# Ledger of designs, part 147: peptides against a protein of PDB entry 3H8D

Target 1, 122 residues: chain A of PDB entry 3H8D
Amino acid sequence: DMKRQQRFFRIPFIRPADQYKDPQNKKKGWWYAHFDGPWIARQMELHPDKPPILLVAGKDDMEMCELNLEETGLTRKRGAEILPRQFEEIWERCGGIQYLQSAIESRQARPTYATAMLQNLL

## One batch from the design tools (peptide; made by RFdiffusion4, then SolubleMPNN)

Design b2_p22_7_s3
Fold by OpenDDE base, seed 4:
Structure b2_p22_7_s3 (fold): chain B 122 residues (1-122), chain C 122 residues (1-122), chain A 22 residues (1-22)
Amino acid sequence: as target 1 above (122 residues)
Amino acid sequence: as target 1 above (122 residues)
Amino acid sequence: MEEEKEIEELLKKYEEEQKLLE
């Protein structure tokens, strides 16, 4: 639906094991989310010591943020919102297009703005 | 078209008459642009001493930036790109929805992402 | 590995860019 606002967010996280270490020993990860209106469409996690995690609505619901956008408080968190391209460029480099495409082909992906965009690009 | 990237930019400008004045006497305005892919869809100008200027593709082509996005260099200008909401919030506050709606009704507006979005909202 | 390097470079750029968006 064209009228649903697409919003993108990124927040850092520190691994629990590093929480009490000196700053130089805390390895930062990044949590990304794409919201299609109030509902999450894509989630991505960058880790300092393991491969990226890619998640898409429908397929990965149990692993994704289960809060709607308003419940997350992300819209009220300074520095959390990012430009669409700041999500997409990372998504693409992590193989997100192929991941989402595969989810669509296997009928695992829930229809979202992201699935619609991809279908238009292909 | 869903595959065209929507990008938003804001840059300051100083009035020509103030160019050679002391900094305290230079009044800053703001120039906003929404690009639907490479082509400008909306432009907005905030002035310190006169009402905002709202411009939409089709209707106001002669008053709008005539460069495509790549030609503007905005994508390469640090601090120029802004979030969609940073444009939309000002656009709405300045009466942009009504302005664009009127342009559509009078058949002056060129079809863009902006016109499509508005038609979905109404 | 190439992708990882590119990601790191983008993240550095974005970190600076985000300050301008706030």
Scores: peptide ipSAE 0.230, ipTM 0.734, DockQ to the pose 0.051
Fold by OpenDDE base, seed 2:
Structure b2_p22_7_s3 (fold): chain B 122 residues (1-122), chain C 122 residues (1-122), chain A 22 residues (1-22)
Amino acid sequence: as target 1 above (122 residues)
Amino acid sequence: as target 1 above (122 residues)
Amino acid sequence: MEEEKEIEELLKKYEEEQKLLE
């Protein structure tokens, strides 16, 4: 549904173990979300100490943000919204295309803008 | 075609008459563009001394940017790319929805992502 | 890892670009 607005967000996080360390010793991770209208389509996490986490709607619902877009407050958080390409370039480098493709092929992916786009590229 | 990347840009411009004035006397306008893939779909100009100019592909081709996206260099210009909502909010406030709707109804608008979105909202 | 380096470079670039979007 092309009617749905595609919006992308990124927020930093600090590891729990680094919470009370000096700033120079706090390794920053990044939490990414792609919202297809009010609902999350993709989630991605970059960690300083482990491989990226890729999540797609339908397959990974239990691990993904359960809040609708309005509930997240991301639209009201300064600096949280990012350009589509700022999400996609990272997604691609982290193997997101292959991950989503696998989820589609295994019938685990819920139909989203992301699944539709990928299917159009094949 | 959902395959085409929607990208939005904004650049400032100074009126020709203000070109050689002191910075405090240079009134800044804003030039906006919505690109539907490589081709411009909408153009918008905010002026300090006259009403906004709204332009839609098909109807206003003679007045719009004739360069394809790559030719513009906008993708390589730091600070030029903006969020979709940063374009849409201004577009809406300037009467862009009504303008595009009128262009569609009069069969002047070239089919774009913008025309498709508006038709889906009706 | 090469991919990690590329990601780090992109993130650094995006940190600067993000300020322009605010």
Scores: peptide ipSAE 0.233, ipTM 0.734, DockQ to the pose 0.052; fails the geometry check
Fold by OpenDDE base, seed 5:
Structure b2_p22_7_s3 (fold): chain B 122 residues (1-122), chain C 122 residues (1-122), chain A 22 residues (1-22)
Amino acid sequence: as target 1 above (122 residues)
Amino acid sequence: as target 1 above (122 residues)
Amino acid sequence: MEEEKEIEELLKKYEEEQKLLE
């Protein structure tokens, strides 16, 4: 469905263990989401102390946001929405293209804008 | 071509007649552009003293930006790039959907991401 | 990793850019 709006979001998170420490001792991570219309298509997590986590719809549903976009409140959270490139450039550098491609080839990926775009690029 | 990146920009402008006046006497307008890959697809101008101007590729080429995206320097201008919705909400309020639709129906519009999306929505 | 360093650089510019989008 070509008419679905593509929206991207990023919010910071602090490790649970650092929550009560001094600000200088709080290592920040980043939580990313790509929504294809109302539903999440991709999720990505940058951590200060472990490799990035990449998640795609269909394959990783149990580890991804279960709320539709409106339910998340992200559209109402100031500073949460980001430009597509601010997601895509990080996604690419974390190996997201290969990850999604593998999910498509294994027939684990749910069709999304992301899968469609990738199949056009390849 | 589905793989073309859609990018949106907004910059302020001051009326030529107000350029040399006191700041309080400078009425600000806004210049908007939607680029479908390297080429402009839509342009919009909000003026403080006249109706908004809507322009679409193919129909209004002579009144629109003639530079490709890279030549404009917009990608390097701090604060110029905006979210898609920041363009689309204003575009819609100014009657952009109807304007583009009319351009398509009259066969004046050049095919762009904007025309494709509109034809999917209608 | 080289990718990690590049990501950090991108994040720095994005933080500044994000303030402009707000």
Scores: peptide ipSAE 0.231, ipTM 0.735, DockQ to the pose 0.052
Fold by OpenDDE base, seed 3:
Structure b2_p22_7_s3 (fold): chain B 122 residues (1-122), chain C 122 residues (1-122), chain A 22 residues (1-22)
Amino acid sequence: as target 1 above (122 residues)
Amino acid sequence: as target 1 above (122 residues)
Amino acid sequence: MEEEKEIEELLKKYEEEQKLLE
């Protein structure tokens, strides 16, 4: 739906084991979210020491952020909001297209802006 | 069309009269553009000493940027691209909704993402 | 590994871009 605003966010995280280390020894991960209106459509996590995690609405609801956009406070966090392409380019390189496509084909994905866009591309 | 990427840009400009003045005496204006895919949909100019200028595709073609997105080089200019809301908030404050609505009603506006969004809102 | 390097380069670029958005 073209009426819903698509918004993208990224925040860093430090793994617990590095929490008390010197800054030079703290490896950063990155947490990404795509919101289709108030509801999350996609989530992605870049970890310093394990493979990326990709999650899509409908299939991975239990592993994704359970908060709606307003509840997250992301819109109020300086530096959290990113451009759509800053999400999509990482998503693509992590295999997000294939992951979402498989979720659609298995009828596990909830219809979102992301699913619609992919179905237009294919 | 949900397949076309919506991209927004902002660049500063200095009025010609201030070009050779000391930095403290140069008043900045701001040039804004909304591109619906490769083609401009809206343009907006904030001036230090005159009212804002609002322009919409179809109605104001002769006064708007004549270059397609790639030709502008905006995608390659560091700091030029902005978030959609950074455009829309200024657009709204400058009376852009009313301006675009009038252009639609007079059948002067070219159909764009912007016109579609407004027609969904009204 | 190539993808990882590309991601790192993108992230570096995005860090600079993000500072300009704020």
Scores: peptide ipSAE 0.226, ipTM 0.724, DockQ to the pose 0.051

Design b2_p22_8_s1 (from b2_p22_8, 10 letters changed)
Fold by OpenDDE base, seed 2:
Structure b2_p22_8_s1 (fold): chain B 122 residues (1-122), chain C 122 residues (1-122), chain A 22 residues (1-22)
Amino acid sequence: as target 1 above (122 residues)
Amino acid sequence: as target 1 above (122 residues)
Amino acid sequence: SELEERRRELDEALRRLREELE
C-alpha cells in the first residue's frame, strides 16, 4: 500500500464550446489528477466560470478518468507533473478535505492513499 | 508519522575553489535534500569530479544540514523544490537504497519516512 | 449523462496524447 508512488498532474483544457473560437475567447480551465500507483485517487477541475469540481475514487468513478497512469501519457508530457503540494493547496482551498471526509463517512470512498492520509490528518 | 509532508529540493553549488574563477571554469555540483516534515531525512551531493555523497539521518547527522526546513529558506527559493521522483531517481542510481538499508541494519539510521518506505519496498 | 460525456472526452484526449508520444 504505502510503496505505491503518489504522482500528481495538471493540464489545461479548453471548453468544447470554446475550441474553435479566437484565442481571446478561449477560457482556460485546469484539470488536476492524483494517481495512487496506477489508478486515479482524486480528480479536480477548475473552471473559469463555474465552481470547482471535486471527485474521489469510489464515489465518483463514473466521472473520473478511467485510464491508468501509463495510458494517460501524463508521465511523458513535459510540464504536466506537479508537486504534491501544488495539488493539495488547491484541493484544500476548494474544500477537498471536507468532500473526501464526507465520502468516507458515507462509505462511498474507495480506500486510497488520499483516504489514508486524511485519516492521519484528522 | 504519515501525515508529515515529504518535500524534496535541489540547488546547485560551486566548489569553493572555483568561486572566483571565470564562469567557464566553475564546475557545478548539485545538492539534494529530502525533508520529512521539518527535518532532513536524506541528503545527496553530486560532484563533477568525485563520487556522489549519500547521507541519511541518524547515521550522518554531523555532515547533513542542521537547519529545519523553514530555516533553510528552500521553500521560498524559486526552482529549488523538485518532484519526489527527481530525487529518488538520482538516489537509486547512486546506490541510495543499499546505503540506507545498510544504515538500518547497523542500527545507525534514524527512523524516517525514507526508512519506512524502504521497509515497504523490500 | 453530461458528466460521463465529459469524462469520455477527456479520456479520449489523453489517449490521443499517449499515441502522439509513442
Scores: peptide ipSAE 0.162, ipTM 0.633, DockQ to the pose 0.653
Fold by OpenDDE base, seed 5:
Structure b2_p22_8_s1 (fold): chain B 122 residues (1-122), chain C 122 residues (1-122), chain A 22 residues (1-22)
Amino acid sequence: as target 1 above (122 residues)
Amino acid sequence: as target 1 above (122 residues)
Amino acid sequence: SELEERRRELDEALRRLREELE
């Protein structure tokens, strides 16, 4: 359904191990999400000390946010919502295009706006 | 072409008549633009003392920005780019849906992402 | 699994965030 609104979000997180350390010792990661309407289509995590994590709906449901967009509260958190390009730039740098493509080809990806757009691109 | 990136921008402007007045007497308007890839699809202007102006590609080309996105420099202007919803909320309040619909029905509108999305909505 | 645990931790954080905003 091409009616669905595409919305993108980013929030920082601190590793559990760093939660009680001094601020200078708290290494921040970044959590990114693409919601295709109420449901998450893509998720991405940047960490200071390990490779980025890429997740796509259908393939990685068990690792992705299970809340619908309203339940997340992201739309009510100031500064959480980001521009589409702010998500896509990082997604592309992390190999997201290839990751999603592989998920489509393996029939693991749930159809989303992201899969549709990629199929148009290729 | 569903490959085209949708980008939205907003910049303030001061009326020519107020250009040399004291700051408190300078009434700001707001210029909004939706670019469908390199080309403008919709333009909107909010004024402090007159009704909003709505413009759509095809119908209103002579009144809309003639520059492609790169030429505008908007992508390089900090704070100019806005979220899709920030544009759409105002567009809807100003009667943009009806305006674009009428342009489509009269065969004045150039096909854009905006026209395609509206046709999906209706 | 460890991966599911990570998901739960994040979801819980989001829930907490929502509660704080209310």
Scores: peptide ipSAE 0.159, ipTM 0.632, DockQ to the pose 0.546
Fold by OpenDDE base, seed 4:
Structure b2_p22_8_s1 (fold): chain B 122 residues (1-122), chain C 122 residues (1-122), chain A 22 residues (1-22)
Amino acid sequence: as target 1 above (122 residues)
Amino acid sequence: as target 1 above (122 residues)
Amino acid sequence: SELEERRRELDEALRRLREELE
């Protein structure tokens, strides 16, 4: 059902290896998530020194956040929620459309709002 | 189709009567809009010295923005787009749920994402 | 895997955050 609320979040993270370094040496990454209702549909990670990570439901479940939206506490964390386009812009830049499309074609993607939107786009 | 993108916007306005007054005497209002794809679904206006105005598609078409989303230029205006909850919170405070519900019951409301969401809620 | 471990670390961090907010 496409009536589920689509919500997008972004939080910074510092790599475990950098946790005890000087602030200047703590390289900040960014964790992005798209929730299709309570369930994650897409996840994306930006890193300062390696390629972005793109993850989609079904294909990458074992690497994606396992918590439902309520369990994450993201809706209660000030500054975590972002606009849809703030997610999509980065997603597109990272080749997310092609990544998701490939997951659909290979029958790896679980149906989500994201898959439905892409099917409408293409 | 619930696959249409839901986008929300807010812009300030100064009343025409205050346009030529000193800045301190220019009372700022707020114009809110919910677009269900290219078409406006809900509009809301906050005023400093009168009750809020709630408007829903179908019922209030003559009082709502008649431009489609692209024509408004809102997607290109920095700072105009807001989170869904930033709209919904004010909508709820102003009695928007009851207003939309009444419009549905009286058969005045045009079917939109907003009407569909309310039907799921109630 | 390493990626699964990263997931677990993030999930745990989020759970901790939630607990702090409640």
Scores: peptide ipSAE 0.160, ipTM 0.623, DockQ to the pose 0.732
Fold by OpenDDE base, seed 3:
Structure b2_p22_8_s1 (fold): chain B 122 residues (1-122), chain C 122 residues (1-122), chain A 22 residues (1-22)
Amino acid sequence: as target 1 above (122 residues)
Amino acid sequence: as target 1 above (122 residues)
Amino acid sequence: SELEERRRELDEALRRLREELE
């Protein structure tokens, strides 16, 4: 159902290697998620010292969060939920449109709100 | 198209009667809007000293914002955009579900994302 | 893989977060 609630989240993470360094030496990354109803549709990671990671449901299931939205606790974490555009802006900058399009064309992407939106756009 | 971007906004307003009072005596109201693509679907006002006002497209056009989303400048106003749930929680508390349902049943409501969601729920 | 390991680490962190909120 395309009426499912679309919710977006962002949380920071510190690399394990930096965990015990002084605060000024802890480089912060960002983890992003798009949930289409209870299930993740897209995931994205911004790292301080490596390329962005883009993941889409169906293609990248083994590398994506396997918890449903309720199980993540993200809806209860203050400051975690973000506006759709806050996710989409970064997604676009990282080449997410092309990545998802390729996944659709290769028949690897699971149908989600994101795939439907893209196929509406194109 | 049900793929249209759903965007929600909230801005404060001060009653004209309080405009020149001391800050502590200025009672703040809140203006809420739901835009279904470029067009408003729902409007809501929380007032400090009178009942909430609920408005839905089709039924209440003459009393609702007549500007399209771009014309409002809301997308460019820092802090104006809110999460869908931040709108919906207040909408529900004010009896918005019943109000919209009545408008649908009386054939006064224009089809919007909001009407579709409600008819999916009921 | 490295990505799978990172997934596991994050999922565990999220589970811990949930438990803290309960």
Scores: peptide ipSAE 0.160, ipTM 0.621, DockQ to the pose 0.694

Design b2_p22_8_s2 (from b2_p22_8, 12 letters changed)
Fold by OpenDDE base, seed 5:
Structure b2_p22_8_s2 (fold): chain B 122 residues (1-122), chain C 122 residues (1-122), chain A 22 residues (1-22)
Amino acid sequence: as target 1 above (122 residues)
Amino acid sequence: as target 1 above (122 residues)
Amino acid sequence: SELERRRAERDAALRALRAALS
């Protein structure tokens, strides 16, 4: 449903392995989420020393946030919400278009705003 | 290091499956954390209809909060911080002593205030 | 599984955020 609000969020995280290192040696990662209404449609994790993780609803549900948008509290976290393009730019750089397309073609993707947009894009 | 402040927190959560049920059917769980300085040492989750989850640093890092204490904002949440004994009493009831001891003996536990205290306890 | 563990970790972190913001 195209009436659902599309909202995007980003929060930092510190790797467990870095938690007791010197401040300069704590490498920050970034967790991204696209919510299509109350439920996550896409998730993305950027790491300092390993490939990005891309996740799409339907295919990767077990690896994605199971909390609905309200439960996450992200809407109440100052600085957590980002603009759509701030998400999409990173998504595209990480190969997200191809990843989602593959998920659609393999019939593993759950229909979301993201799948609809990609199907219109191509 | 014993100089790190030991701080304990508890917050409620609603199970994902209950999120859209009638208020009387939403069963509240409880999330507990012990922070040894800025990083979590022990984590515990109480559920209404399944066994408690006990987690110790080193062994269960991938299942535990990756945010440092400052990042969690728990110190700013009124009512979230609890007394040490309020954590320990539940920890003990859930079998936490045996769980941590096993993690130490298997060399999976990361040294924390909790491991030090247990090693003094026994 | 590792996948379940990663999911649990992320959800736990989000729960902490929720609590801090309420």
Scores: peptide ipSAE 0.078, ipTM 0.471, DockQ to the pose 0.291
Fold by OpenDDE base, seed 2:
Structure b2_p22_8_s2 (fold): chain B 122 residues (1-122), chain C 122 residues (1-122), chain A 22 residues (1-22)
Amino acid sequence: as target 1 above (122 residues)
Amino acid sequence: as target 1 above (122 residues)
Amino acid sequence: SELERRRAERDAALRALRAALS
């Protein structure tokens, strides 16, 4: 069986409300994604004025990126791809481990590389 | 079956002969490594004054890193880890595809993630 | 030979790398 490639990305975003403000008044958020093969497995959003948002496949499909990796163009965006640890470190700090675990236990999480890794760890 | 993590690293090196020369006289090379799980699968060396060196597991074991990933300390060396594409782009330019393919066809290459990927591509 | 010299140089460099990493 072919192993799916794990790829991680991060891009900044500006809130719509700040779109046309002066640069100094634009509060930048950060959008993170973990792709397990062509499909997203985890998504994370850091905001300047609200708690981080954590999303996992299966549970949060409606709120997550629906495009496959190719369609996103992320692989072609310079500086977007990050190392696995650069994702995981933030994920951990935001409580992602507990979030994903809870989603697994509630039978809401779709099996992904991330669910498997967590289950191997616990 | 657990998927082995693919990790890539790059560090500069100074030739022994240049070790004690003034910094400006030290010609820096670049050492690249692809680890398939705990063990190296591919190694690449860029030199300032000779052709790139390509090495693949099985064929070139005697000339490659013999330490497992943990033992190298590379994962703990700041700035050493690189993205897969940062390795692959150089690998391709140096003729790594042909080199690995030839090693496979000659039955010299040890099966690794890299050999599998190449076989899937061809 | 030149080839042998190059090999020796590479080997020395590799040893240095391993020593630095270990």
Scores: peptide ipSAE 0.030, ipTM 0.431, DockQ to the pose 0.153; fails the geometry check
Fold by OpenDDE base, seed 4:
Structure b2_p22_8_s2 (fold): chain B 122 residues (1-122), chain C 122 residues (1-122), chain A 22 residues (1-22)
Amino acid sequence: as target 1 above (122 residues)
Amino acid sequence: as target 1 above (122 residues)
Amino acid sequence: SELERRRAERDAALRALRAALS
């Protein structure tokens, strides 16, 4: 049901290599998630020194968050939830539309709010 | 060269599901690493509610720490470094000897200090 | 097996996430 609540989150992460360095040497990445109802539809990772990682439900399940939204605790982390546009702006910049489109065309994408919206757009 | 310095580390981790829970609801796991010189030879994860994970170089490279020892910052984290026996005791309890032996016999293990010691023991 | 591979990949992903978010 595309009437499911769409919720978006962003949290910072520090690379393993920087884990125990001084703050000035810890390059921050960002982990993004789009939840279509209780389950993740898209995941995105911004890195300080490598290409962004884009992941979509169905295709990339093995690499994505396996927890439902409530299990993640994201809804309980202050400042983690972001507006849809805050996710989509980065998603689009990273080539997410094309990535998801390719996943749909290859029959790898699981139907989600994201796939529905993209299919409506095209 | 088996004369490489063998160093061992342990750090705690919190399960993703417990990430944002109250401390009393955060079940702690433990991440262990054996570095044979600059590179990891064995990795081990103790979980509060599932079997331990054992990983050995060569066989499990894709699942192990990809950083060299210096990159990890483990040597700079207070309390992270442990004695060899502190690692080996847990390794043995978890069936690590058999795990590594199987990896050697299947020709999956990369030669490390760990493989050498095991081959000497058998 | 394929199942084992998938399980390994899943575990790796979880480890990566944990490390990244710790």
Scores: peptide ipSAE 0.033, ipTM 0.442, DockQ to the pose 0.044
Fold by OpenDDE base, seed 3:
Structure b2_p22_8_s2 (fold): chain B 122 residues (1-122), chain C 122 residues (1-122), chain A 22 residues (1-22)
Amino acid sequence: as target 1 above (122 residues)
Amino acid sequence: as target 1 above (122 residues)
Amino acid sequence: SELERRRAERDAALRALRAALS
């Protein structure tokens, strides 16, 4: 049910091509995830050199993390967990509302806490 | 117009993690592209260890090759160009028809030769 | 080629993300 725990995470990443460069040349990206219970509902990636990537469950399963929350180890990774608003703020700025809305309308989005909340808002 | 030259390409790739392994452990994937004139219309990736990835222009631009055909160098790469049916055969097997259809219905697909042909067929 | 380089970089980045999860 929608009483599942909603948990949000963010971790940085550096492109493999930048790994051995000087720190000033290691451009950092950010990986975000929203888990609705054990399963990912939304994924978001900020890149230093290209537009953000937004992904929603059901529609983008093949491009999203296939691991359940426990398997990710995110709950055990220090500093990874973030507040809901820390995720939503970026999601909104990246056009996530429109993206998820479109996925719902096309019947591609799998029902999640995120789809339910959006449908309540609109 | 839809009189643009339709050109199809296929190139193998080996995962970076496998580059220095013995040949028997270098699992090969395949990258496919359909160019409608200078711009990519469809992209397809076969992987040795995960489901195929299908991508269509308009919907999946951020995940597709951003280079125009000339910039790719594919026209100059020996053995890269393939026949239309060599692409379509794999596309169909991977569920590409349904994927593109859904993208059209959701108004996410950019009009291409591929969308036009599919709409004529259905 | 540039195409191959870009493709490889994208794939590698995805793997790096996965590695960062655990």
Scores: peptide ipSAE 0.046, ipTM 0.475, DockQ to the pose 0.037

